Peptides against a protein of PDB entry 3S8F. Designs and how they scored, part 136

Target 1, 157 residues: chain A of PDB entry 3S8F
Amino acid sequence: VLTLFVAVPSLMTAFTVAASLEFAGRLRGGRGLFGWIRALPWDNPAFVAPVLGLLGFIPGGAGGIVNASFTLDYVVHNTAWVPGHFHLQVASLVTLTAMGSLYWLLPNLTGKPISDAQRRLGLAVVWLWFLGMMIMAVGLHWAGLLNVPRRAYIAQV
Target 2, 166 residues: chain B of PDB entry 3S8F
Amino acid sequence: DEHKAHKAILAYEKGWLAFSLAMLFVFIALIAYTLATHTAGVIPAGKLERVDPTTVRQEGPWADPAQAVVQTGPNQYTVYVLAFAFGYQPNPIEVPQGAEIVFKITSPDVIHGFHVEGTNINVEVLPGEVSTVRYTFKRPGEYRIICNQYCGLGHQNMFGTIVVKE

## One batch from the design tools (peptide; made by RFdiffusion4, then SolubleMPNN)

Design b2_p17_1_s2 (from b2_p17_1, 10 letters changed)
Fold by OpenDDE base, seed 3:
Structure b2_p17_1_s2 (fold): chain B 157 residues (1-157), chain C 166 residues (1-166), chain A 17 residues (1-17)
Amino acid sequence: as target 1 above (157 residues)
Amino acid sequence: as target 2 above (166 residues)
Amino acid sequence: SLEELLALMELVFNTAL
């Protein structure tokens, strides 16, 4: 039980980020319970990418609690569940954050803004990446619960 | 105004922190519910048991694969299994249907996996430690043992078989 | 039960994905 308290600082950090997003959305004119979400700059891949990463990180974090639980970990350990978990953490959050960072960094380093075509392409890339990662993650978690082993080329399912 | 902005941020942070705390309790509740309703599938961890990996092949219950299956009761057996690079011993493991089987698994070399398809048996095997798993095979047939912990160049070919006899 | 959950997941997966 005490081990689960390790999640407290992480949750505090995560929801502080969420608070920042709400603040930003409201500064951009968003109002109401959900209006601030729509007000966020969804036309900017540098913003969309890390936000999608955060969205993927939420179920990954929940999975982290499962993986850290002694009894539940017995069910999922060394199954496809584990790759599903860290693909949400690394291949979604970290990777999308890196991608988003590039969409911001490169224009600033070169001193030239990205074209509209590049912007649209960037949006397509990050959304498709997110979609692919979610499909893969759901599949891996599902396979893991069906006892598909990790680090094996063959499974009964 | 920077001061007003900071106050607003703090207000949002307080709200989200409260939400985070609530979610923490939800997660704990979900775990508790899962444990309360799905305890039948959980195999309790055994006590820590040590063995010398350098001598396990030479002496003791793992040394002779022909004596690996030991009847400990009328319908109870202990099976001493070695996971090594790259296979399992004994192979095949022959056990009767319906008997309670206690697997005592260890490794003489590196860390391996012991994943039995069609069962909930899935443990890591550490050199110097004995993994204990209890299981009763209800159906006769062959059950494949898969190494799900990378152990070297031959990892992908490391398989064993449990034969459950009627 | 876990089986029911898996069945639900299968339904969701087949329907939505």
Scores: peptide ipSAE 0.020, ipTM 0.772, DockQ to the pose 0.099
Fold by OpenDDE base, seed 1:
Order: sequence, then structure tokens, then C-alpha cells
Structure b2_p17_1_s2 (fold): chain B 157 residues (1-157), chain C 166 residues (1-166), chain A 17 residues (1-17)
Amino acid sequence: as target 1 above (157 residues)
Amino acid sequence: as target 2 above (166 residues)
Amino acid sequence: SLEELLALMELVFNTAL
């Protein structure tokens, strides 16, 4: 149980970012409890990508708490659950953040803004990536709960 | 203007921090609930038992696969299993149906996994450490042991079998 | 509860995916 307190700094960081998003959304004219979300710049892949990464990080972070729990880890350890967790954390948050960074960095370094076509393509890429990762992650977590072993090509479920 | 912005940011941060803490308590509560209601599937942690991986093959209860299954009481057995690159011994492991089996698993070489299909047996096997798992097989038949920890080039082919006899 | 969750997940997977 005490191990769960290790999650506090990470949660604080994550929700501080969320606070920044809310503040930004409200500055952009968002109102109400959720209106600020719609006000965020969802037309910019440099913004959308890392935000989608953060969304994937939510269940991943929860899974991290599970994995860190002595009793719950007994259930999920070395099952497909663990790769599911990795894909949420690395292939979602880290990768999408990197992708988003490129959408900002390349125009900045070259001095050339991205075209509208490139922008739309970028949006499609990050959304499709996110969708695929969520499907995979849910599947892996499901398989893990069914005791499908990690690092094995066969399983009995 | 900066002061106003600072106050606003702090307010949002405080709110989200409160939410963060609340979620932490929710997670703790869920864990507590799970432990309180689903204890039947949890194998109690045993004492840390160590062995010398360099001699475990030559002497001791793991040295002879023919002597690996030891009856310790009425309908109670201890099975001394070696996980090695790349297999298990004894193989097959033969145990009676309905008997309480205590698996004592260790490795002479590298870290392996011990995952028994159709059961909740799933443990890491570390050289120098003895993994202890207690289980009762209710159904006769063959149960495959799968190594779920990477242990080298032959990892993917590392399997064992538990044969539960009527 | 876990069985119910798994059943729900199975339902979602079979229905949506």
C-alpha cells in the first residue's frame, strides 16, 4: 500500500499539465466545466499529439499503480498486461509527444510553415496512431487478465 | 495582470492537485477492496529462501529429478523444480489429483519464468532464490509450463509439463 | 467483480471490434 505513494509526484505532474490545459482552454474562450476542452487548438497536430499521449497515459498510469502493487502484480506480472502498459506509456505518451514535437520543431527549424495539407495529414496520423494504440492496449490488458503469458508465442485461455 | 494570471494558475493547480490526491485514495480503496474480497486467489508470500546456483545441480533436493517429488504428508507433496536453459526438470512433473502441491523452484543459470497454463501459478525464478508456490490440481490432465521471462536464444522453446494423475 | 469486468470487456470487444 505504501508503494502507491510513489505515484504522487507523477500524478501531481500529470494533473499540473491538465491544469495548464484548462487554463489555456479558458483563455481561448472555453466556458463551463468541459467547454475549455473544445476551445483547445485541436486543429494543430503539434498540440493534439501530446494531448492524446496524455490521454493514453491515464490508464497507463493507473496500470503502473497496479503493477507496483505487490498483491495486484501477482495477477498481472509477466502477462500480456505488461506489454499493454508499456504501449500506453512509451508508444502512446512518449511517441506521440515526440511526434508532436516534430510538428513544431521542423517548421521552426526550417522557417517554413506546414501547409494545410500537411497539417491535415498530421492530424490524421496522430489520431490514427492513438486509436490503434488504444485498441492494442485494451486488447493486451484484456489478454493479460486472461493470463496470457508475456514473451510466449502460445497461450491457453 | 501577471498577478491575476498567477492566482488563476494556482487555483487550477490546487484543484487538480486535490483531484490527484482523491484519485490516489480511490486507487488505494480499490486495492483494499480487492484484497478484502478476492483473497482466495492470492498465494501468500513465503520466506525468502536462498540456494547456491553453482551447486544446486550437484547436491540437494534439486540434484536428482527422480527424487524431485517428495511426499510430505497425507495428500501433500513438495516438488523440487529446476528451471534451466532451456527446460524444466523433472519433465514431466507427475503429481496426484487433489493433492496439495508445494513447488520449490530455482534456477542454476539465469532468470526464468514458471507459468502453468490453466492455473494461477506464475512466478519468476531467480538463480540463488527459491520460489515457492502452493497449488492443488482439481482436474487431471496435462498442464503446460511456459517460460515467460527471456532467458536466451532458446527461450521461446522452453516448455515443461505437469501431469496430474487421477 | 473481475469476472464481470472480463465479461464486459469481452462484450465490448465482440461488439465494437
Scores: peptide ipSAE 0.020, ipTM 0.778, DockQ to the pose 0.089
Fold by OpenDDE base, seed 5:
Structure b2_p17_1_s2 (fold): chain B 157 residues (1-157), chain C 166 residues (1-166), chain A 17 residues (1-17)
Amino acid sequence: as target 1 above (157 residues)
Amino acid sequence: as target 2 above (166 residues)
Amino acid sequence: SLEELLALMELVFNTAL
């Protein structure tokens, strides 16, 4: 009940953020149905990191609804599915948001802008992190559906 | 200026809300996929049943592992299982192939898991509560019981065996 | 159809991992 209750405001927030991103992208010269995405500042790790986190959060949020469902939770509970959900929510969204925050916060606190090399390194870090999290999350969810148990070093498959 | 901006944002929000409706179908498809991958079905929840964890080892149906398997009818059995730190009793659990088995599982100490490989049997076992699971083993052989809830230092080695005889 | 969609999803899972 609590999860479903929180899900509604969260979805509203997510779509509001998406609308804001589209508006911003169009202000930056993006046109068409998807052109606004390309116009967003993908060269800034402080932007890219939390956006990638949000993208990972979408399937994680859907998984949260699954985990909160009585009938569906029976299928996935205490399987590798659950760690997969956790890694999307915590290791993806929360962690990437924290990483992105650092790329904005540290330059502002120190008064020193990041170098171009640091910017490129930052982009590499957040993209690699996202890729790794997606691979692991998909694997864990799939393993969970194959009845691989949580908190065990062995599995049937 | 401000009105134009608000109208533009509203238009985009409406578009994304429409998109959200489309995504609902995707979510339904994912749910359907999850259910479709598990053809064994859902084991119905049992009735709420309580037991005293401090005396369950000394008296009652869980006290004697040799009497844990009880025939309740033609091709029907009830198995009284204890999950404890760190193992299961009886061990092995011997049941006939094709028989309807009702597992009555409880714990005398801490919370454990009861996950039977090769089956959809997967329940948490709480001290003071009896978990009830119904299952029919169609294939003979050995089925490993795994504890999938952390229960202490020996958690990773906490295993049991169900032997299904022809 | 739903069946086709489920089959496609299964294919994606099997090919992605």
Scores: peptide ipSAE 0.014, ipTM 0.735, DockQ to the pose 0.097
Fold by OpenDDE base, seed 2:
Structure b2_p17_1_s2 (fold): chain B 157 residues (1-157), chain C 166 residues (1-166), chain A 17 residues (1-17)
Amino acid sequence: as target 1 above (157 residues)
Amino acid sequence: as target 2 above (166 residues)
Amino acid sequence: SLEELLALMELVFNTAL
């Protein structure tokens, strides 16, 4: 119940962030229903990382609602589903946001801009991290629904 | 200029808030659909029951593993299971195929898991509480019980067996 | 349905992983 209660304002906040992104994209020359997305600074790992984190948070948030639902939690509780949820919320959103923050923070603190090579490497890191996390998370959710247990080195299937 | 930008932001926020509400209803609808169709095949059942974990090993229905399986009807049994550090009793649990089995599981020490492979039986077992699960084994054979809640140094080796007889 | 989704996921994972 508490999770479901917090889900509503969390969704509102998340979509407010999306609204800010749309506004930013349109200020950068993006037009149309989706053109503003393309106009966002996808060449900056400090931007890409947290945005990818937000994208990973979407299914994770939905999973949070599932985990908080008594009847559905009976299916997923203490299965691989749960760590799948964690990896979306923590290892994707939180971690990628932290990565992105570092790509912004360190240049500002040191006064030294990142090189182009570092920028490209950063983009590769965050995209690969996101891809890996999505694959693993989908796998864990899949395994969880197949009753693969959490905190065990054995599996039903 | 700043005022204009502020109004523009508000307009986008209103649109996205409307979208957020729509998505909320979509999620609710998905959950409702899943529950309504019962595609998950899980219906939780149980009665709130308390027990003294300090005496459960010495007296009561969990005290004697040899008396743990109780026939309560022509094709109905109650099995009193203890989950403890680090195992289950009785072990093995022997039940007949096709019978309705009511597992009454509790712990004398710490929180454990009771996950029966090949079934949808998956509950946490709390000291002082009795977990009740009803299940009918349609297939004979051995079903492994695993602990999926960390309970100490021997957690990973905490296994039991249910033997379903023809 | 959930069953169909699981089947699809299984197919994808068995093929890709």
Scores: peptide ipSAE 0.020, ipTM 0.741, DockQ to the pose 0.081

Design b2_p17_1_s3 (from b2_p17_1, 10 letters changed)
Fold by OpenDDE base, seed 1:
Structure b2_p17_1_s3 (fold): chain B 157 residues (1-157), chain C 166 residues (1-166), chain A 17 residues (1-17)
Amino acid sequence: as target 1 above (157 residues)
Amino acid sequence: as target 2 above (166 residues)
Amino acid sequence: SLDELLALLELVYNTAL
């Protein structure tokens, strides 16, 4: 069946993006093993949003491997674990990428740059979104491990 | 200059690809380790068994709820459970404490869930397929069955009960 | 130990393949 083999292309893609980030950070003056991270444009919500999405995607991707495992899926299937996985993948990566794209697209389409106030607001929005999603995701995964069922309004833990 | 940039990008990509592959192996290793050390909670998968959902209510072991609990040996029972819109039968399911119970669960209509609170029993129930779960209840009492797969307008109210008798 | 190793390999196979 090669169930876990499906993770290979996804990981390759994800870490290729990471490679691009490292390259960009080093071009911006970052040095050392982690210095390139600080050199990235963290003042731009169009950049920060998708990067935060990628960060959320890491545990989500790991969870994907778990969910795809024949044996481990028995433990987590149809529990709160699954919605936790979805929120990391869709509400984190996809949504934040869309948000980031919007921060680039609107100024580009209108020809008007965003104001500094709008920029700061954008940063606040994406960071708060990310924080909320991480809290929710951790909670859902935790609940799932406690065998809280999915699609049920009651549970015994 | 472009050649230099290209070479640099390739170097980073190769490094991260190697890392990605390494992480894949780490994940597989962790899964293997977890399964090797924590197998007590894993219920082995049974053979695929099929039934006709259109006739399962009329004939066969699921047809009569009064005959759903079958003793198959000393302290061994098979329970034929139907998950339907919107409930379970038999309801309640009455089984002895300490007995080995084999649940044979199927559906006459749509996909349902079979999640038993306080246990590790959690399976999908597909029309035309028999889900088999083996479990021994160590504690007497009532165990609620929850449908954790959306099955229609009454899904949220679809519950059953397993009564474990001393 | 050989049986345990084979069992582990089987688990890996069932998980990954």
Scores: peptide ipSAE 0.011, ipTM 0.769, DockQ to the pose 0.066
Fold by OpenDDE base, seed 5:
Structure b2_p17_1_s3 (fold): chain B 157 residues (1-157), chain C 166 residues (1-166), chain A 17 residues (1-17)
Amino acid sequence: as target 1 above (157 residues)
Amino acid sequence: as target 2 above (166 residues)
Amino acid sequence: SLDELLALLELVYNTAL
């Protein structure tokens, strides 16, 4: 009940953020249905990191609804599915948001802009992190559906 | 200036809200698909049943492992299982192939898991509460019981066995 | 505590990065 109650405001917030991104992209010269996405500052790790986190949060949020469903939770509860959900929500969204925040916060605190090398390294870090999280999350969700138990070092498959 | 910006933002928000509504239907469809494809053979929830965890080992149907398997009818059995730190009793659990088995599972100490490999049996076992699971083993052999809820130092080695006889 | 954390982060940034 609590999860479903929070889900609606969260979805509204998520799509409001998306609307803001579209507006920003169009202000930056993006046109068409998807052209605004390309116009966003993908060269800035402070931007890329939280956006990737949000993208990972989408399937995680859907999984949250699954986990909160009585009928569906029976299938996935205490399986590898649950850790997969956690890693999307915490290790993806929260962690990437924190990483992105650092790329914005530290330059502003010190007054020293990040170098181009640091920027490129930052982009590499957040993209690699996202890729790794997606691989692990897909694997864990898949394993969970195959009845691989949570909190066990062994599995049937 | 600001008014124009607010109007523009509002327009995009309306569009995305419409999209969100569409996505809601997609999510419902995905949930329905998952339900249809993965919930076949779901074990119905049992009735709420309580037991005193402090005396369950000394008296009652869980007290004697030798009497844990009770035939309740033709090709029907009830098995009274204890999950404890760190194992299961009886162990092994011996049941006939093709028989309807009702597992009555409880714990005398802490919360445990009861996950039977090769089956959809997967329940948490709470002290003071009886978990009821119904299952029919169609294939003979050994089925391992795994604890999938952390219960202490011996959690990782907490296993049981169900032996299904022809 | 927050100010100390921010100061520490600033120090680390200025020293190591």
Scores: peptide ipSAE 0.000, ipTM 0.733, DockQ to the pose 0.012
Fold by OpenDDE base, seed 4:
Structure b2_p17_1_s3 (fold): chain B 157 residues (1-157), chain C 166 residues (1-166), chain A 17 residues (1-17)
Amino acid sequence: as target 1 above (157 residues)
Amino acid sequence: as target 2 above (166 residues)
Amino acid sequence: SLDELLALLELVYNTAL
């Protein structure tokens, strides 16, 4: 039985979004293998936030494959690894997508565009959130590999 | 127009799908690496085994903690462990160094964890199911068992001990 | 070790078969 078969449609879904980003970047004048990335609207927090969420989702997805593996799930289950995984999924992708949606939705609902100062602040917020979440996630995954238990105030390491 | 966009997206999707398949193999390789470096010789094994949680304390191999450690062969033992609110039985679990130990763990009440510090033994214990873990302790000493699944008000204090004797 | 080999074989089986 292909227990990791679910990884295929998950990867397909993830990289379909990447394909859309490439298309958008190329429409904006990006050329070459990586030029389309630079052409994306990195000055818009409504765009940057969910993209950073997607970037955080990459290691989270890899962790999902690990967690779905029978043998490796045995190793990482109910360790700090698991919180590391869902913080990448929920606190990174979902949260950053929500943040990004607000940066788009509120101006549209109110009819008032965000100021340049608000835009810059928004960019700072989402980048700092992403950075902090990546540090936390790496720490939790590392601790998990060191067999630090989940839901315990005591640990060997 | 939308048709041109769809065609372009499709072309990009083909490339990214190929990349996704490549990444799938990369992730499998990473899984293999992690497995090779972090399993510490622990092999999850065992067929699905069921037990009645309402009678497991009264009859069967879990009923008497004095009979929990059973020698099944030369340097081979089976240990029948109960995880309950809030502790483990037997406690301590005494096993010889270098012996192959098969832990058969179940619960009479709620879901618990069975995490042995210093090892990669870490299983979730469900009432009505038997968790099977095989391990060989190479070093003598005391190993603490930690419950890493919330099981009630006493969860944080639920500990056990495995004593490995020379 | 044998244990690691068996674990790897299990992984291969669960992933590819």
Scores: peptide ipSAE 0.006, ipTM 0.753, DockQ to the pose 0.100
Fold by OpenDDE base, seed 3:
Structure b2_p17_1_s3 (fold): chain B 157 residues (1-157), chain C 166 residues (1-166), chain A 17 residues (1-17)
Amino acid sequence: as target 1 above (157 residues)
Amino acid sequence: as target 2 above (166 residues)
Amino acid sequence: SLDELLALLELVYNTAL
């Protein structure tokens, strides 16, 4: 009863974060419907990492609704779909947020800013991580829909 | 000005909250649409049926694998399956092609999976509960049963076979 | 039809509630 109502607070929280991003982008000079996105600090891995995590979390959240649906869960339960879901939630959002936090925390703890080379390397790392996670997640979801079982080393597909 | 900033934030939050609410309804609508148009593959869940896992091997319909397949009608069978560490009973499960098969699956020990390749049969098996799945095999041959719920050290080797006879 | 609408509403109810 009221199973999907649990999604309401989560959505409220998620889109509050989005509101904060829009506000930040507009403060940085972004204008228009999408101009604020371009104005965000995409040259900072401490920013890019958690934002990419958020982007991965969106389809993961949608998948969460599917997983919580009684009838649809029957299709995806204990298939590769499920690992695909939580890799978006944990290995994308949580992990990238942790990575991004390190890019902010370490310079502050040491009192020394990261070098430009370190910054560029950091950007490469988080983008490559995100790309890899998206490929894996799409693959797992696709495999799940093809009835590839979870927790098995063999599948007919 | 901090006050102006707060007002601006609130305006953006209101917009995004409205969007979030709209998206919630979109998701619900998409689910409803999917269910309305793609119901052919959905197996209805059965009513809760309980069994004593401590005695299921000793007495009742699961006790004798030779009597596990019961004909309940001219083209209808009930198969009483045990999922245990680490295998299935009976194994193989022999059923005729084209017959309606009702699987009654339970476990005497821990939670297992019952995933039949080539079918939409995929259920968890809990000790003390009976999982009921109905399926009609249209093609003869062998169908592998896979345990997709971790159940111990031998989990990876826990397989069964359904043999569909012409 | 009204019956189809009611069926759809029931489906939504059973899915979400």
Scores: peptide ipSAE 0.006, ipTM 0.763, DockQ to the pose 0.062

